Peptides against a protein of PDB entry 5ZKO. Designs and how they scored, part 3

Target 1, 44 residues: chain A of PDB entry 5ZKO
Amino acid sequence: SASNPRKFSEKIALQKQRQAEETAAFEEVMMDIGSTRLQAQKLR

## One batch from the design tools (peptide; made by RFdiffusion4, then SolubleMPNN)

Design b1_p8_4_s3 (from b1_p8_4, 4 letters changed)
Fold by OpenDDE base, seed 2:
Structure b1_p8_4_s3 (fold): chain B 44 residues (1-44), chain C 44 residues (1-44), chain A 8 residues (1-8)
Amino acid sequence: as target 1 above (44 residues)
Amino acid sequence: as target 1 above (44 residues)
Amino acid sequence: DAILLAEL
């Protein structure tokens, strides 16, 4: 049946939000790695 | 305590996979919109 | 609602 454009806008917004959240999660992982590297360097 | 590089590599790989999955989901939404647009045009 | 469809 006919799709509602408002629902499409919501779907798009939701998917963009999820992409942003996954990007943030990746950045957090990289920050943790960076912190671990810094700690390892300080222990030398 | 000391973090295992293997675990970090796995975390990175997982996050990249999730980003790819969310991209695919977005592309699916856009394909659905495209299909709806085509249908709307055919009804004119 | 048709406005979104036209703008995309």
Scores: peptide ipSAE 0.107, ipTM 0.702, DockQ to the pose 0.037; fails the geometry check
Fold by OpenDDE base, seed 5:
Structure b1_p8_4_s3 (fold): chain B 44 residues (1-44), chain C 44 residues (1-44), chain A 8 residues (1-8)
Amino acid sequence: as target 1 above (44 residues)
Amino acid sequence: as target 1 above (44 residues)
Amino acid sequence: DAILLAEL
């Protein structure tokens, strides 16, 4: 099953995909911080 | 709550922790591959 | 799956 890959190549691919998802989530957090900072500057 | 961090510093810390967990999981997969390879060599 | 390591 996709949730329980038996083959090592599938395990590696799944872990690399998870790392990419967490990287994207981090970039989203940084974007939100940047946008909030820009909004705060516009209000001054 | 810890599951829904309101502060950006907490959001960043949580995402960095998730990235570290996924890195550790990847290293575990690589260790399993290495051990399997070593076992296969010992059986020859 | 040790055989699959050769395909990596």
Scores: peptide ipSAE 0.096, ipTM 0.695, DockQ to the pose 0.039
Fold by OpenDDE base, seed 3:
Structure b1_p8_4_s3 (fold): chain B 44 residues (1-44), chain C 44 residues (1-44), chain A 8 residues (1-8)
Amino acid sequence: as target 1 above (44 residues)
Amino acid sequence: as target 1 above (44 residues)
Amino acid sequence: DAILLAEL
């Protein structure tokens, strides 16, 4: 199944995809911090 | 909520935890490959 | 997966 790949190559590829997705989610949090900081600076 | 942290520090910590968990899952796949190889060698 | 094992 797509959610349970049998081949090792498919399992590795899926885990690398998940790592990339979690990196993107971390970057989104950091962008939100940056945007909030910019908004706060505009109010000064 | 625990699943939706309000503070940026908590959000960052959660994302870093998820990245570590996905790294551990990748290492588990690689260990499975190594174990399978060892088993195959014993049958030779 | 025998194919991947051969490539490693």
Scores: peptide ipSAE 0.100, ipTM 0.696, DockQ to the pose 0.038
Fold by OpenDDE base, seed 4:
Structure b1_p8_4_s3 (fold): chain B 44 residues (1-44), chain C 44 residues (1-44), chain A 8 residues (1-8)
Amino acid sequence: as target 1 above (44 residues)
Amino acid sequence: as target 1 above (44 residues)
Amino acid sequence: DAILLAEL
């Protein structure tokens, strides 16, 4: 099943996907910080 | 709330924790591969 | 997973 891959190759691929998704989520947080900083500068 | 941190520092810390957890999950898969390889060698 | 074991 998708939640429990039998093949090691599928398990590895799934974990690499999860790592990439968490990296993307971190980058989104950093984009939000950058946007907030830009907004604060516009009000200065 | 724990699911929606307000502070950027808390958001960053949470995302870094998630990245570490996914890295640990990947390492567990690699340990399982190593164990399976060792078992196969014992049967040779 | 014999294919992966051969590649590792």
Scores: peptide ipSAE 0.095, ipTM 0.694, DockQ to the pose 0.040

Design b1_p8_4_s4 (from b1_p8_4, 3 letters changed)
Fold by OpenDDE base, seed 4:
Structure b1_p8_4_s4 (fold): chain B 44 residues (1-44), chain C 44 residues (1-44), chain A 8 residues (1-8)
Amino acid sequence: as target 1 above (44 residues)
Amino acid sequence: as target 1 above (44 residues)
Amino acid sequence: DAILLALL
C-alpha cells in the first residue's frame, strides 16, 4: 500500500507525545523522591 | 513518611520499563515506514 | 525527526 505519509506522520506525532508523557511521569516520580527526602531531613 | 526506598525503587523500575516500551513502539512505527517504502520501491 | 520532516 502507498506510504500513507499523513497516517505515518500522525502515528509518529502520537508516539512522540506518549514518549514525552512517560518522561514527564518519570520526572514526577523523581521529584516525589526528592520532596520526601527533604521532608525526612526536616524531621531530623 | 519514611523514604520507602523499596517502593521508590519499584516505581522507578516500572517507569523505566514504560519508557522502554514507548521507545520500542516508536521504533516499530519507524520500521513500518521503512518497510512500506521498500515495498513501494519494489513495485516501481 | 528527519523522517518526520520528509513526511511533511
Scores: peptide ipSAE 0.103, ipTM 0.672, DockQ to the pose 0.034
Fold by OpenDDE base, seed 5:
Structure b1_p8_4_s4 (fold): chain B 44 residues (1-44), chain C 44 residues (1-44), chain A 8 residues (1-8)
Amino acid sequence: as target 1 above (44 residues)
Amino acid sequence: as target 1 above (44 residues)
Amino acid sequence: DAILLALL
């Protein structure tokens, strides 16, 4: 039915949003690691 | 401390796992869309 | 932040 394309587009949009959120969380983890390394280097 | 590298590696591993799970979920959605399109084409 | 990782 013509309604299925809308449902599929919504599912795709939701999955893309989740992937973007997980990417942002990964970037935050990497920033925290980078900051910790920089602080450790400054203290040496 | 020497324990921080382990904690960070575990956080990175967890985030990579989550990204892989979201990728698998996206691939499943795309497979469902592809299957639906193929079925619709076979019925025409 | 461990809280952020738990909320995801």
Scores: peptide ipSAE 0.137, ipTM 0.677, DockQ to the pose 0.121
Fold by OpenDDE base, seed 2:
Structure b1_p8_4_s4 (fold): chain B 44 residues (1-44), chain C 44 residues (1-44), chain A 8 residues (1-8)
Amino acid sequence: as target 1 above (44 residues)
Amino acid sequence: as target 1 above (44 residues)
Amino acid sequence: DAILLALL
């Protein structure tokens, strides 16, 4: 089978994008937690 | 707002799972590339 | 990324 380097590069690029999106989503969750904790501390 | 530690822990666990799934999907793409390259080398 | 660059 012919190497489809373009198709492989597209797959790799897509997976890198997904990886970055999931990392960003994790950071958003952590930011929510951090903000909630900070608010709770300020209200003491 | 009350800290919902259970809800936060669930969100974190879910995001960690998604991160692992995307990593596994990337490894699968790389395995496909590696296998294709190996096959092409054997056919020379 | 060396892998991506090698395929482009």
Scores: peptide ipSAE 0.104, ipTM 0.673, DockQ to the pose 0.039
Fold by OpenDDE base, seed 3:
Structure b1_p8_4_s4 (fold): chain B 44 residues (1-44), chain C 44 residues (1-44), chain A 8 residues (1-8)
Amino acid sequence: as target 1 above (44 residues)
Amino acid sequence: as target 1 above (44 residues)
Amino acid sequence: DAILLALL
């Protein structure tokens, strides 16, 4: 079967999107840590 | 509730693992493209 | 949000 460059480009785009989503999830965890630390500071 | 640094560290570790898995999936797609190109070259 | 993390 012919190389399907369109299908490959679609898969690449999907993987880039997933990597961006995982980065956003990481940033959310880091933000939650920061927010928790700020809250703890306010309680002191 | 106290900051749970252990739970945050576990979430960070999980996100790092997921990012690595998505990178591996991206590399697989790129390898498939390379292999397809090589096969097409052999058929010429 | 732990739920968002689980949905990814």
Scores: peptide ipSAE 0.142, ipTM 0.684, DockQ to the pose 0.148

Design b1_p8_5_s3 (from b1_p8_5, 3 letters changed)
Fold by OpenDDE base, seed 1:
Structure b1_p8_5_s3 (fold): chain B 44 residues (1-44), chain C 44 residues (1-44), chain A 8 residues (1-8)
Amino acid sequence: as target 1 above (44 residues)
Amino acid sequence: as target 1 above (44 residues)
Amino acid sequence: MAKLMALL
């Protein structure tokens, strides 16, 4: 059955959620690097 | 040990790879929707 | 449909 627009919208929504989760994980990595760098700079 | 720049660069690279994979998965979803829509339109 | 289910 070719026109299940609801199933397509659900798939798009799930994929957008995964993209947002991966973006948040990237931001967490960048914060961790920034914090660690600042701490290392303060201990010198 | 606060300054393992190699480990940070590896984490960033892995996270960028995951983002690219999720983007490719989104593009595949959009292609599948486009193809299905075109097929449904042709069968009408 | 089947290819997208393989990505999830």
Scores: peptide ipSAE 0.083, ipTM 0.674, DockQ to the pose 0.095
Fold by OpenDDE base, seed 2:
Structure b1_p8_5_s3 (fold): chain B 44 residues (1-44), chain C 44 residues (1-44), chain A 8 residues (1-8)
Amino acid sequence: as target 1 above (44 residues)
Amino acid sequence: as target 1 above (44 residues)
Amino acid sequence: MAKLMALL
């Protein structure tokens, strides 16, 4: 019974990690778009 | 070359979907914690 | 930047 708080804490920590990873993946996509756009502008 | 914007748009949409799914999963975990806590309080 | 924000 008393182990539930620890398991919940672990679940919360895991979900926070996943959210951070998905945010980082989004930022990577945006960086790729930004870099490609900048390259296209330099070629004009 | 012109197909890049479409592919970027698709990548952005996919990442937004993933972020929403991870947010929903986090909310589910929090709901489970809340429900368990409420049940434990009712048993006192 | 503005066009990207419009896609979001």
Scores: peptide ipSAE 0.073, ipTM 0.667, DockQ to the pose 0.035
Fold by OpenDDE base, seed 4:
Structure b1_p8_5_s3 (fold): chain B 44 residues (1-44), chain C 44 residues (1-44), chain A 8 residues (1-8)
Amino acid sequence: as target 1 above (44 residues)
Amino acid sequence: as target 1 above (44 residues)
Amino acid sequence: MAKLMALL
């Protein structure tokens, strides 16, 4: 059925989006750690 | 508060786990596509 | 999913 390639493409696109969202969430956590570290250094 | 580094470590570990799970889900989709393609080639 | 389980 010709619909299979399209459905696969949609699934791939969705998984790529999820991977990008998880990467962004990881970067946010790392930024929060970095900012906290910088603040702690400024208080000393 | 000394609890902050531990909480950060837990958050990082959780995000790394999620990233690995999303990678595995992507690989599963790619394997399903590959297997479907191989089956279609064998039927021809 | 079923084929991935068969590889284990």
Scores: peptide ipSAE 0.042, ipTM 0.661, DockQ to the pose 0.051
Fold by OpenDDE base, seed 5:
Structure b1_p8_5_s3 (fold): chain B 44 residues (1-44), chain C 44 residues (1-44), chain A 8 residues (1-8)
Amino acid sequence: as target 1 above (44 residues)
Amino acid sequence: as target 1 above (44 residues)
Amino acid sequence: MAKLMALL
């Protein structure tokens, strides 16, 4: 059935989106750590 | 405060786990596609 | 990701 390739393509696209969202969340955590370190250095 | 590095380390560890879970889910989707393709080839 | 942890 030609419908199976479409369903798989949609699943792949959804998983790629989730991976991108988790990457963005990780970058946000790293930004927060970087900002905290910069603030701590400015207070010294 | 020495507690901030611990909280950041825990956040990083959690995000790494989420990224690994999303990678495993992607690999499962790819396995399902591969198995479906193999089955379709065996039926021809 | 592993390389980025080494920068902290």
Scores: peptide ipSAE 0.078, ipTM 0.674, DockQ to the pose 0.040

Design b1_p8_6_s2 (from b1_p8_6, 6 letters changed)
Fold by OpenDDE base, seed 4:
Structure b1_p8_6_s2 (fold): chain B 44 residues (1-44), chain C 44 residues (1-44), chain A 8 residues (1-8)
Amino acid sequence: as target 1 above (44 residues)
Amino acid sequence: as target 1 above (44 residues)
Amino acid sequence: VEVQRLLA
């Protein structure tokens, strides 16, 4: 049967979303680390 | 207390690993789509 | 390979 490009595009979109979410999670981790460093700086 | 850069690096490494795994999953999806297309081509 | 299995 004919390939369903729409279904493929949905799968691709979902995977791209997952990648974006992992990127956002990484940025949050980096922000938390930055905040921790700033707090430590204030405590000195 | 002093920040623990080693713990920060571990968190970063873990998150980078997750990003890499999502990239690999995306590439696998694309490979599967490519294979499906090739199979469909053979069936014509 | 089924993509859905991969996404699960």
Scores: peptide ipSAE 0.193, ipTM 0.699, DockQ to the pose 0.086
Fold by OpenDDE base, seed 1:
Structure b1_p8_6_s2 (fold): chain B 44 residues (1-44), chain C 44 residues (1-44), chain A 8 residues (1-8)
Amino acid sequence: as target 1 above (44 residues)
Amino acid sequence: as target 1 above (44 residues)
Amino acid sequence: VEVQRLLA
């Protein structure tokens, strides 16, 4: 059928997962920047 | 140098772009679901 | 709207 609730739910869930993964990737980038800054300070 | 503000800014900008792209993809999925639902209603 | 293209 054109309206398949299970398939729609699957599409939504997949996109929400991708959004969460990109958020996690951003947090990792910010942690890396913070760590790099701290390391550079120690070497001064 | 270990602390490169330009490179850090580039990493942040890239991740923000990816988050925006995933948001846009989610919005497109929701529009498609809405359109499909409306089309199914017309065919009843 | 091409949902499969978005998910690929």
Scores: peptide ipSAE 0.200, ipTM 0.704, DockQ to the pose 0.095
Fold by OpenDDE base, seed 3:
Structure b1_p8_6_s2 (fold): chain B 44 residues (1-44), chain C 44 residues (1-44), chain A 8 residues (1-8)
Amino acid sequence: as target 1 above (44 residues)
Amino acid sequence: as target 1 above (44 residues)
Amino acid sequence: VEVQRLLA
């Protein structure tokens, strides 16, 4: 309810956490791609 | 591999989609909170 | 809107 700001804040915080986790997962993908590219260059 | 840009592009696109879905979920939460607040005001 | 469902 609108009268329970704690509950709403918890819901918002949880969604923001999920967004941050997906951002971290994206960064990990990009890191892996970057690392692979660097490795490929070193092997030339 | 760095030699398979299509596979990398697919991974990136999938992660971007997940980020967009979490953003949409956040917007839905905020919409619900806003609607609840408006309803509470109307009932006064 | 079912907020709890959305977050599950």
Scores: peptide ipSAE 0.198, ipTM 0.702, DockQ to the pose 0.091
Fold by OpenDDE base, seed 2:
Structure b1_p8_6_s2 (fold): chain B 44 residues (1-44), chain C 44 residues (1-44), chain A 8 residues (1-8)
Amino acid sequence: as target 1 above (44 residues)
Amino acid sequence: as target 1 above (44 residues)
Amino acid sequence: VEVQRLLA
């Protein structure tokens, strides 16, 4: 198969995007947990 | 809502697993591209 | 290896 640098770079970029999205999802989970804890403290 | 540390830890662990899976997928992409390039060189 | 398979 002929090397297609453009296609390869697109695949790499797509996978890096997915990694970033999973990182963002993790940050959202942590923010949700943090907010829940803060709310619990506030309601005391 | 009551704090559920067990549930929180499960959510965190699950998301960290997803991050690791996306990293592994990226490594597989890079290996595939590298293999393709190596094959192209070998066939010269 | 089919890269597209990995991303699907």
Scores: peptide ipSAE 0.198, ipTM 0.702, DockQ to the pose 0.090

Design b1_p8_6_s3 (from b1_p8_6, 6 letters changed)
Fold by OpenDDE base, seed 5:
Structure b1_p8_6_s3 (fold): chain B 44 residues (1-44), chain C 44 residues (1-44), chain A 8 residues (1-8)
Amino acid sequence: as target 1 above (44 residues)
Amino acid sequence: as target 1 above (44 residues)
Amino acid sequence: VEVTLKLT
């Protein structure tokens, strides 16, 4: 079958988007943990 | 509420696992595209 | 109590 450059480009773009979303989710987790730590220290 | 280091560690581990899975999925996509390209070149 | 982790 003929190569479909559009479909390949779309597949790559989709995977890059997923990687970016998981990075953003990780940063959110780290910010929540950091905020919790700061709050716990302030309440001591 | 008390900080829960176990829950934080589990949350971080889960996000790292998701990042690794998305990286593996990206590598699979690139390998499929590379294989398709090689096949297309051989069939010319 | 907290845990120090190497992230990357």
Scores: peptide ipSAE 0.127, ipTM 0.675, DockQ to the pose 0.032
Fold by OpenDDE base, seed 2:
Structure b1_p8_6_s3 (fold): chain B 44 residues (1-44), chain C 44 residues (1-44), chain A 8 residues (1-8)
Amino acid sequence: as target 1 above (44 residues)
Amino acid sequence: as target 1 above (44 residues)
Amino acid sequence: VEVTLKLT
């Protein structure tokens, strides 16, 4: 099954994009936690 | 907004799971490409 | 409340 190389490259690019998006989502969660902690400290 | 630490840990765990799943999906794509290439070489 | 998480 000679898969089209273009289709392979597209699949790889799409998966790399998803990985980056999930990393960004994780960073957002960590930022929320960090900001909440900082706020809690400020309010003391 | 004192977010529940338990909720934070759950959010982090969920995001780490998603990252692992996307990595696994990428590895699957690469395996498909690798196997296809190997098959194409065998048929020559 | 401080939660220590080991991230992988």
Scores: peptide ipSAE 0.120, ipTM 0.676, DockQ to the pose 0.030
Fold by OpenDDE base, seed 4:
Parts: C-alpha cells; structure tokens; sequence
Structure b1_p8_6_s3 (fold): chain B 44 residues (1-44), chain C 44 residues (1-44), chain A 8 residues (1-8)
C-alpha cells in the first residue's frame, strides 16, 4: 500500500537513531577511559 | 589497578560488538524492505 | 586506581 514507504522510512530512521546512540555510548566510554588515564598521570 | 586496562578493553569490545549488531540489524531491515519491493514488483 | 564506567 501507499503507506509502506512511510513505515519503511520510520524503521530506517529508528535504526539510524540506534546506531547513533551506540556511537555516542562508545564515545562516552572512551572519554571516561581518557579522563581516567589523565587523572592517573596527574597522580604520578 | 593493573586490571583496569583489561576491563576497559572488554568494555570497548562489548560496545564495538553492539555497534556491529546495530549495523547488522539495519542491513536486515534494508534487505527486508528490498525483498518486499521485489515481491511487490513481481505481483504487478 | 579502579574506576567504574557510567555505562556499566
């Protein structure tokens, strides 16, 4: 039906959002690790 | 402690796995859409 | 130093 393209675009958009959220989560982990390393360096 | 780097590596690996899984899920959605389109074309 | 990640 004519509504299928819209539904498909919504599914694509949702999945792209999930990918972006996982990327952001990864970047947060890396920032936390980086901050920890910097702090450890300061304490030496 | 000396175990932090290993724990961090494990967290990084897990997060990379999640990113890959979300990519695979996206590709699956796109394949399903493609298959649906092909089927719709055949039925016309 | 042991640190807990926010995402875990």
Amino acid sequence: as target 1 above (44 residues)
Amino acid sequence: as target 1 above (44 residues)
Amino acid sequence: VEVTLKLT
Scores: peptide ipSAE 0.153, ipTM 0.672, DockQ to the pose 0.051
Fold by OpenDDE base, seed 1:
Structure b1_p8_6_s3 (fold): chain B 44 residues (1-44), chain C 44 residues (1-44), chain A 8 residues (1-8)
Amino acid sequence: as target 1 above (44 residues)
Amino acid sequence: as target 1 above (44 residues)
Amino acid sequence: VEVTLKLT
């Protein structure tokens, strides 16, 4: 069916969006670690 | 708290797992596209 | 707080 290419393109686009969201979530965790480390050092 | 490093490690591990799962899902989509394309060519 | 990470 001629609709298959569009459906595949949509699936790929959605998967790339999810990958970007998971990368952003990982970066947020890393920022939290860095901030927590700095705060812990200030309390010493 | 001494538990913070472990909690951060758990968060990172979970995020890396999610990233790997989304990568695997993307690879599956790409395989489906390749297979569908080949099948369509055989029907011609 | 110190975190040791081994990412593969």
Scores: peptide ipSAE 0.125, ipTM 0.669, DockQ to the pose 0.034

Design b1_p8_6_s4 (from b1_p8_6, 5 letters changed)
Fold by OpenDDE base, seed 2:
Structure b1_p8_6_s4 (fold): chain B 44 residues (1-44), chain C 44 residues (1-44), chain A 8 residues (1-8)
Amino acid sequence: as target 1 above (44 residues)
Amino acid sequence: as target 1 above (44 residues)
Amino acid sequence: VEVQLKLA
């Protein structure tokens, strides 16, 4: 079973990218919620 | 703009779940690569 | 960003 280091590194890089994207998506959600809450507070 | 806290909490929970799933997927990839490397070493 | 909650 010959290892393919380039393929391994690509797989790792792709997965790390996905992790970062999910983190960014979470931050976006939190920003939206935060802004919505702030807006609701402002409009009271 | 009334806030919907239950929907907010669900959205947060879902996003945190996705983050955890991506972490688990990364760990799986690393395990596969590690085992493959070990096997290649064993067979030499 | 919009977030919604369900009624129990």
Scores: peptide ipSAE 0.174, ipTM 0.692, DockQ to the pose 0.082; fails the geometry check
Fold by OpenDDE base, seed 1:
Structure b1_p8_6_s4 (fold): chain B 44 residues (1-44), chain C 44 residues (1-44), chain A 8 residues (1-8)
Amino acid sequence: as target 1 above (44 residues)
Amino acid sequence: as target 1 above (44 residues)
Amino acid sequence: VEVQLKLA
């Protein structure tokens, strides 16, 4: 098969998008944990 | 609500696993592209 | 936001 630059480019772009989404999800988790810990501390 | 360290730890671990899986998927894409390009070059 | 511990 011949190389298909546009298809390769598209595949890379989609995969990078997924990585960015997972990074954002991780940041949200850490934000939530930080907030939860702070709130719990206030209740003590 | 009180902080739940084990649940927080579990949530972090799961999210890190997802990030690692997406990284592995990206590496596979790049490997496939490299191999495809080399194969295409040989056919010319 | 919620995260829980597990008991033995």
Scores: peptide ipSAE 0.154, ipTM 0.685, DockQ to the pose 0.079; fails the geometry check
Fold by OpenDDE base, seed 4:
Structure b1_p8_6_s4 (fold): chain B 44 residues (1-44), chain C 44 residues (1-44), chain A 8 residues (1-8)
Amino acid sequence: as target 1 above (44 residues)
Amino acid sequence: as target 1 above (44 residues)
Amino acid sequence: VEVQLKLA
């Protein structure tokens, strides 16, 4: 098909995966910061 | 400060920027697909 | 993730 729907769907899926991975990375950063804050609180 | 809030904020900001960039990339992909579809329609 | 501050 001239519309190449399969290729389009693959491209969309790949980009959505990238978004999800960046979201996961952000959540990891926030968790690490939260843990660090908790540790700092314990040491006070 | 032991909490390093400035570095934390920088890390958060960087990761939020990455998320925004991936969102923009996704939107670009969708626009390109939309444009391709429109062009294909015109050629029929 | 390690987060460091710049010296003020």
Scores: peptide ipSAE 0.157, ipTM 0.687, DockQ to the pose 0.039; fails the geometry check
Fold by OpenDDE base, seed 3:
Structure b1_p8_6_s4 (fold): chain B 44 residues (1-44), chain C 44 residues (1-44), chain A 8 residues (1-8)
Amino acid sequence: as target 1 above (44 residues)
Amino acid sequence: as target 1 above (44 residues)
Amino acid sequence: VEVQLKLA
C-alpha cells in the first residue's frame, strides 16, 4: 500500500535494474555484431 | 557469421522487444503507485 | 555473437 514507501522504492529500483540489464544485453549484441564485422574485414 | 544478416536482425529485434517490455513493466509499476496514492487521498 | 535473419 501507499503507506510503505520503502517497498515501492525497492520495486522501482528492481525494475530499473532489469531495464538496465536488458539495455546492457542489447549493447553486447551490437558490440558482438560490430566486432565480428570488423574481424571479417581484417581477414579480407 | 557476418554472412547471415537476418539472424542478426532477429536477435536485435528480440532484444529491443525485451528492452521495451521492461520499460512497460516499469511504467506499470509507477502507474500503480500513482493510482494507489490518489486513491488514498480520496479516502481522506 | 551470432544473430540470424530470415529472408522473405
Scores: peptide ipSAE 0.174, ipTM 0.692, DockQ to the pose 0.081; fails the geometry check

Design b1_p8_7_s1 (from b1_p8_7, 5 letters changed)
Fold by OpenDDE base, seed 2:
Structure b1_p8_7_s1 (fold): chain B 44 residues (1-44), chain C 44 residues (1-44), chain A 8 residues (1-8)
Amino acid sequence: as target 1 above (44 residues)
Amino acid sequence: as target 1 above (44 residues)
Amino acid sequence: MAMLRLLA
């Protein structure tokens, strides 16, 4: 069916978006942990 | 607090797991699309 | 740690 290519593209794009969101979430976690560590060091 | 390092490690591990799961999901989508394309070619 | 709570 001619509609399949568009649906495939949507699925790929959606999954790429999820991948990017998870990467961003990971970076945020690492940034938060890094900031906490830095704070702990400054409070010594 | 001494409990923070362990909690940080858990958070990192959990986020890495999510990242891996999203990668696996993407690979599954691509495999499915690839198989569909191959099927379409064989039916010609 | 507030940012981590938003992710959870």
Scores: peptide ipSAE 0.101, ipTM 0.655, DockQ to the pose 0.081
Fold by OpenDDE base, seed 1:
Order: structure tokens, then C-alpha cells, then sequence
Structure b1_p8_7_s1 (fold): chain B 44 residues (1-44), chain C 44 residues (1-44), chain A 8 residues (1-8)
């Protein structure tokens, strides 16, 4: 039935959103590591 | 304390795993769409 | 020190 195209588009949209969220989470982790590393160097 | 490097490495590893899982899920969705599209064409 | 909480 013609409902498949809409279901497929919804699945793609959800996966794109999840990918973006995981990328953002990874970037935040890397920012935190970078900041902590810089702060640790200043305390020496 | 020196525990930070290990904690950071664990966070990075977990995020890499999550990224890989979401990529695999996206690829599976695209495979399903491709397969369904091909099957639909054969039934015409 | 801010601990980042990863999205589950």
C-alpha cells in the first residue's frame, strides 16, 4: 500500500535525528576533555 | 586525580560504539527501503 | 568539575 513511502520517510528522519544527537554528544565529550586538559595544565 | 584519563577514554569508547550502532541502524533502514522498492517494482 | 552525562 502507498503508506510505505511515508513510513520510510519517518524512519529516515528519526535515524537522522539520532545520528545528530550522538554526534552532538560526542562533540560535548571532546570539549569536556579539551577543557579539563587545559585546566589541568594551568594547575601545574 | 589520575583517574580522569581512564574515565575520558571510557567516555570516548562508549560514544564511538553508539555512533557505530546508529550508523548500522541507518544502513539497515536504507537496505529495507531499497529491498522494498525493488520488490514493489517486480509486482507491477 | 562538570561531569558530562552521555545520552542513554
Amino acid sequence: as target 1 above (44 residues)
Amino acid sequence: as target 1 above (44 residues)
Amino acid sequence: MAMLRLLA
Scores: peptide ipSAE 0.113, ipTM 0.658, DockQ to the pose 0.074
Fold by OpenDDE base, seed 5:
Structure b1_p8_7_s1 (fold): chain B 44 residues (1-44), chain C 44 residues (1-44), chain A 8 residues (1-8)
Amino acid sequence: as target 1 above (44 residues)
Amino acid sequence: as target 1 above (44 residues)
Amino acid sequence: MAMLRLLA
């Protein structure tokens, strides 16, 4: 049916959005760890 | 505290696992779309 | 857990 291309594009877009969200979450984790490390070094 | 390195490593490992799961999900979507396209072409 | 902070 003619709706298949739209359905496929929406599914791909959704998965790309999920990938971007997980990347952002990972970067937040790394920033948190980096900040903790910096603070620990400054307090020595 | 000495537990911080373990907590950080576990948090990183969890996020890397989530990234891998989303990559696998994306590959499954692309395989599904590819299979649908192949079937549609064969039926013509 | 540590606090997130932006350095500007």
Scores: peptide ipSAE 0.066, ipTM 0.643, DockQ to the pose 0.072
Fold by OpenDDE base, seed 4:
Parts: sequence; structure tokens; C-alpha cells
Structure b1_p8_7_s1 (fold): chain B 44 residues (1-44), chain C 44 residues (1-44), chain A 8 residues (1-8)
Amino acid sequence: as target 1 above (44 residues)
Amino acid sequence: as target 1 above (44 residues)
Amino acid sequence: MAMLRLLA
């Protein structure tokens, strides 16, 4: 069907979105760790 | 707490796993698209 | 035909 390319594009876009969301979540974790380390440093 | 580094490590490991899983899913999509295109080519 | 499947 001629609609297959569009469906494929939508699947790719969805997966790219998921990748970006997981990257953002990872960066948030790393930022929280960094913040915690800074706070611990200030308390010493 | 001295256990914070371990907890942080576990969080990082979990997020890296999620990233890898999403990457694998993306690669699977791309492989399926490639396979479909090859099949379409064979049918022409 | 190949069907695209994604793990949700």
C-alpha cells in the first residue's frame, strides 16, 4: 500500500521520541546525582 | 549515607538499560522496514 | 508481508 512509507515514518518518529525521553530521564538522574554530591560537599 | 553511591550506580545502570532497549527497538524497526522494502523489490 | 511491531 502507498501508505506504508507514512506508517514507517510514524514508527520511526515514535521510536525517536522514546529515545529522546529516555535520554532526558538519564540526564535528569545524572543532574540529581550531581546536585546531591554538591549538597554533600557543602555539608562537609 | 554510604549507600548513596550504590543507589546512584543502580539508577544509572537502569537508565542505561532502558536506553539500550530503546535503541534495540529502533534498530528492529529499521530492520523491519529494510526487510519490507526488500520484499517489495522482489515482488516487482 | 512483514508487519512492524514495537514493544510498548
Scores: peptide ipSAE 0.106, ipTM 0.653, DockQ to the pose 0.111

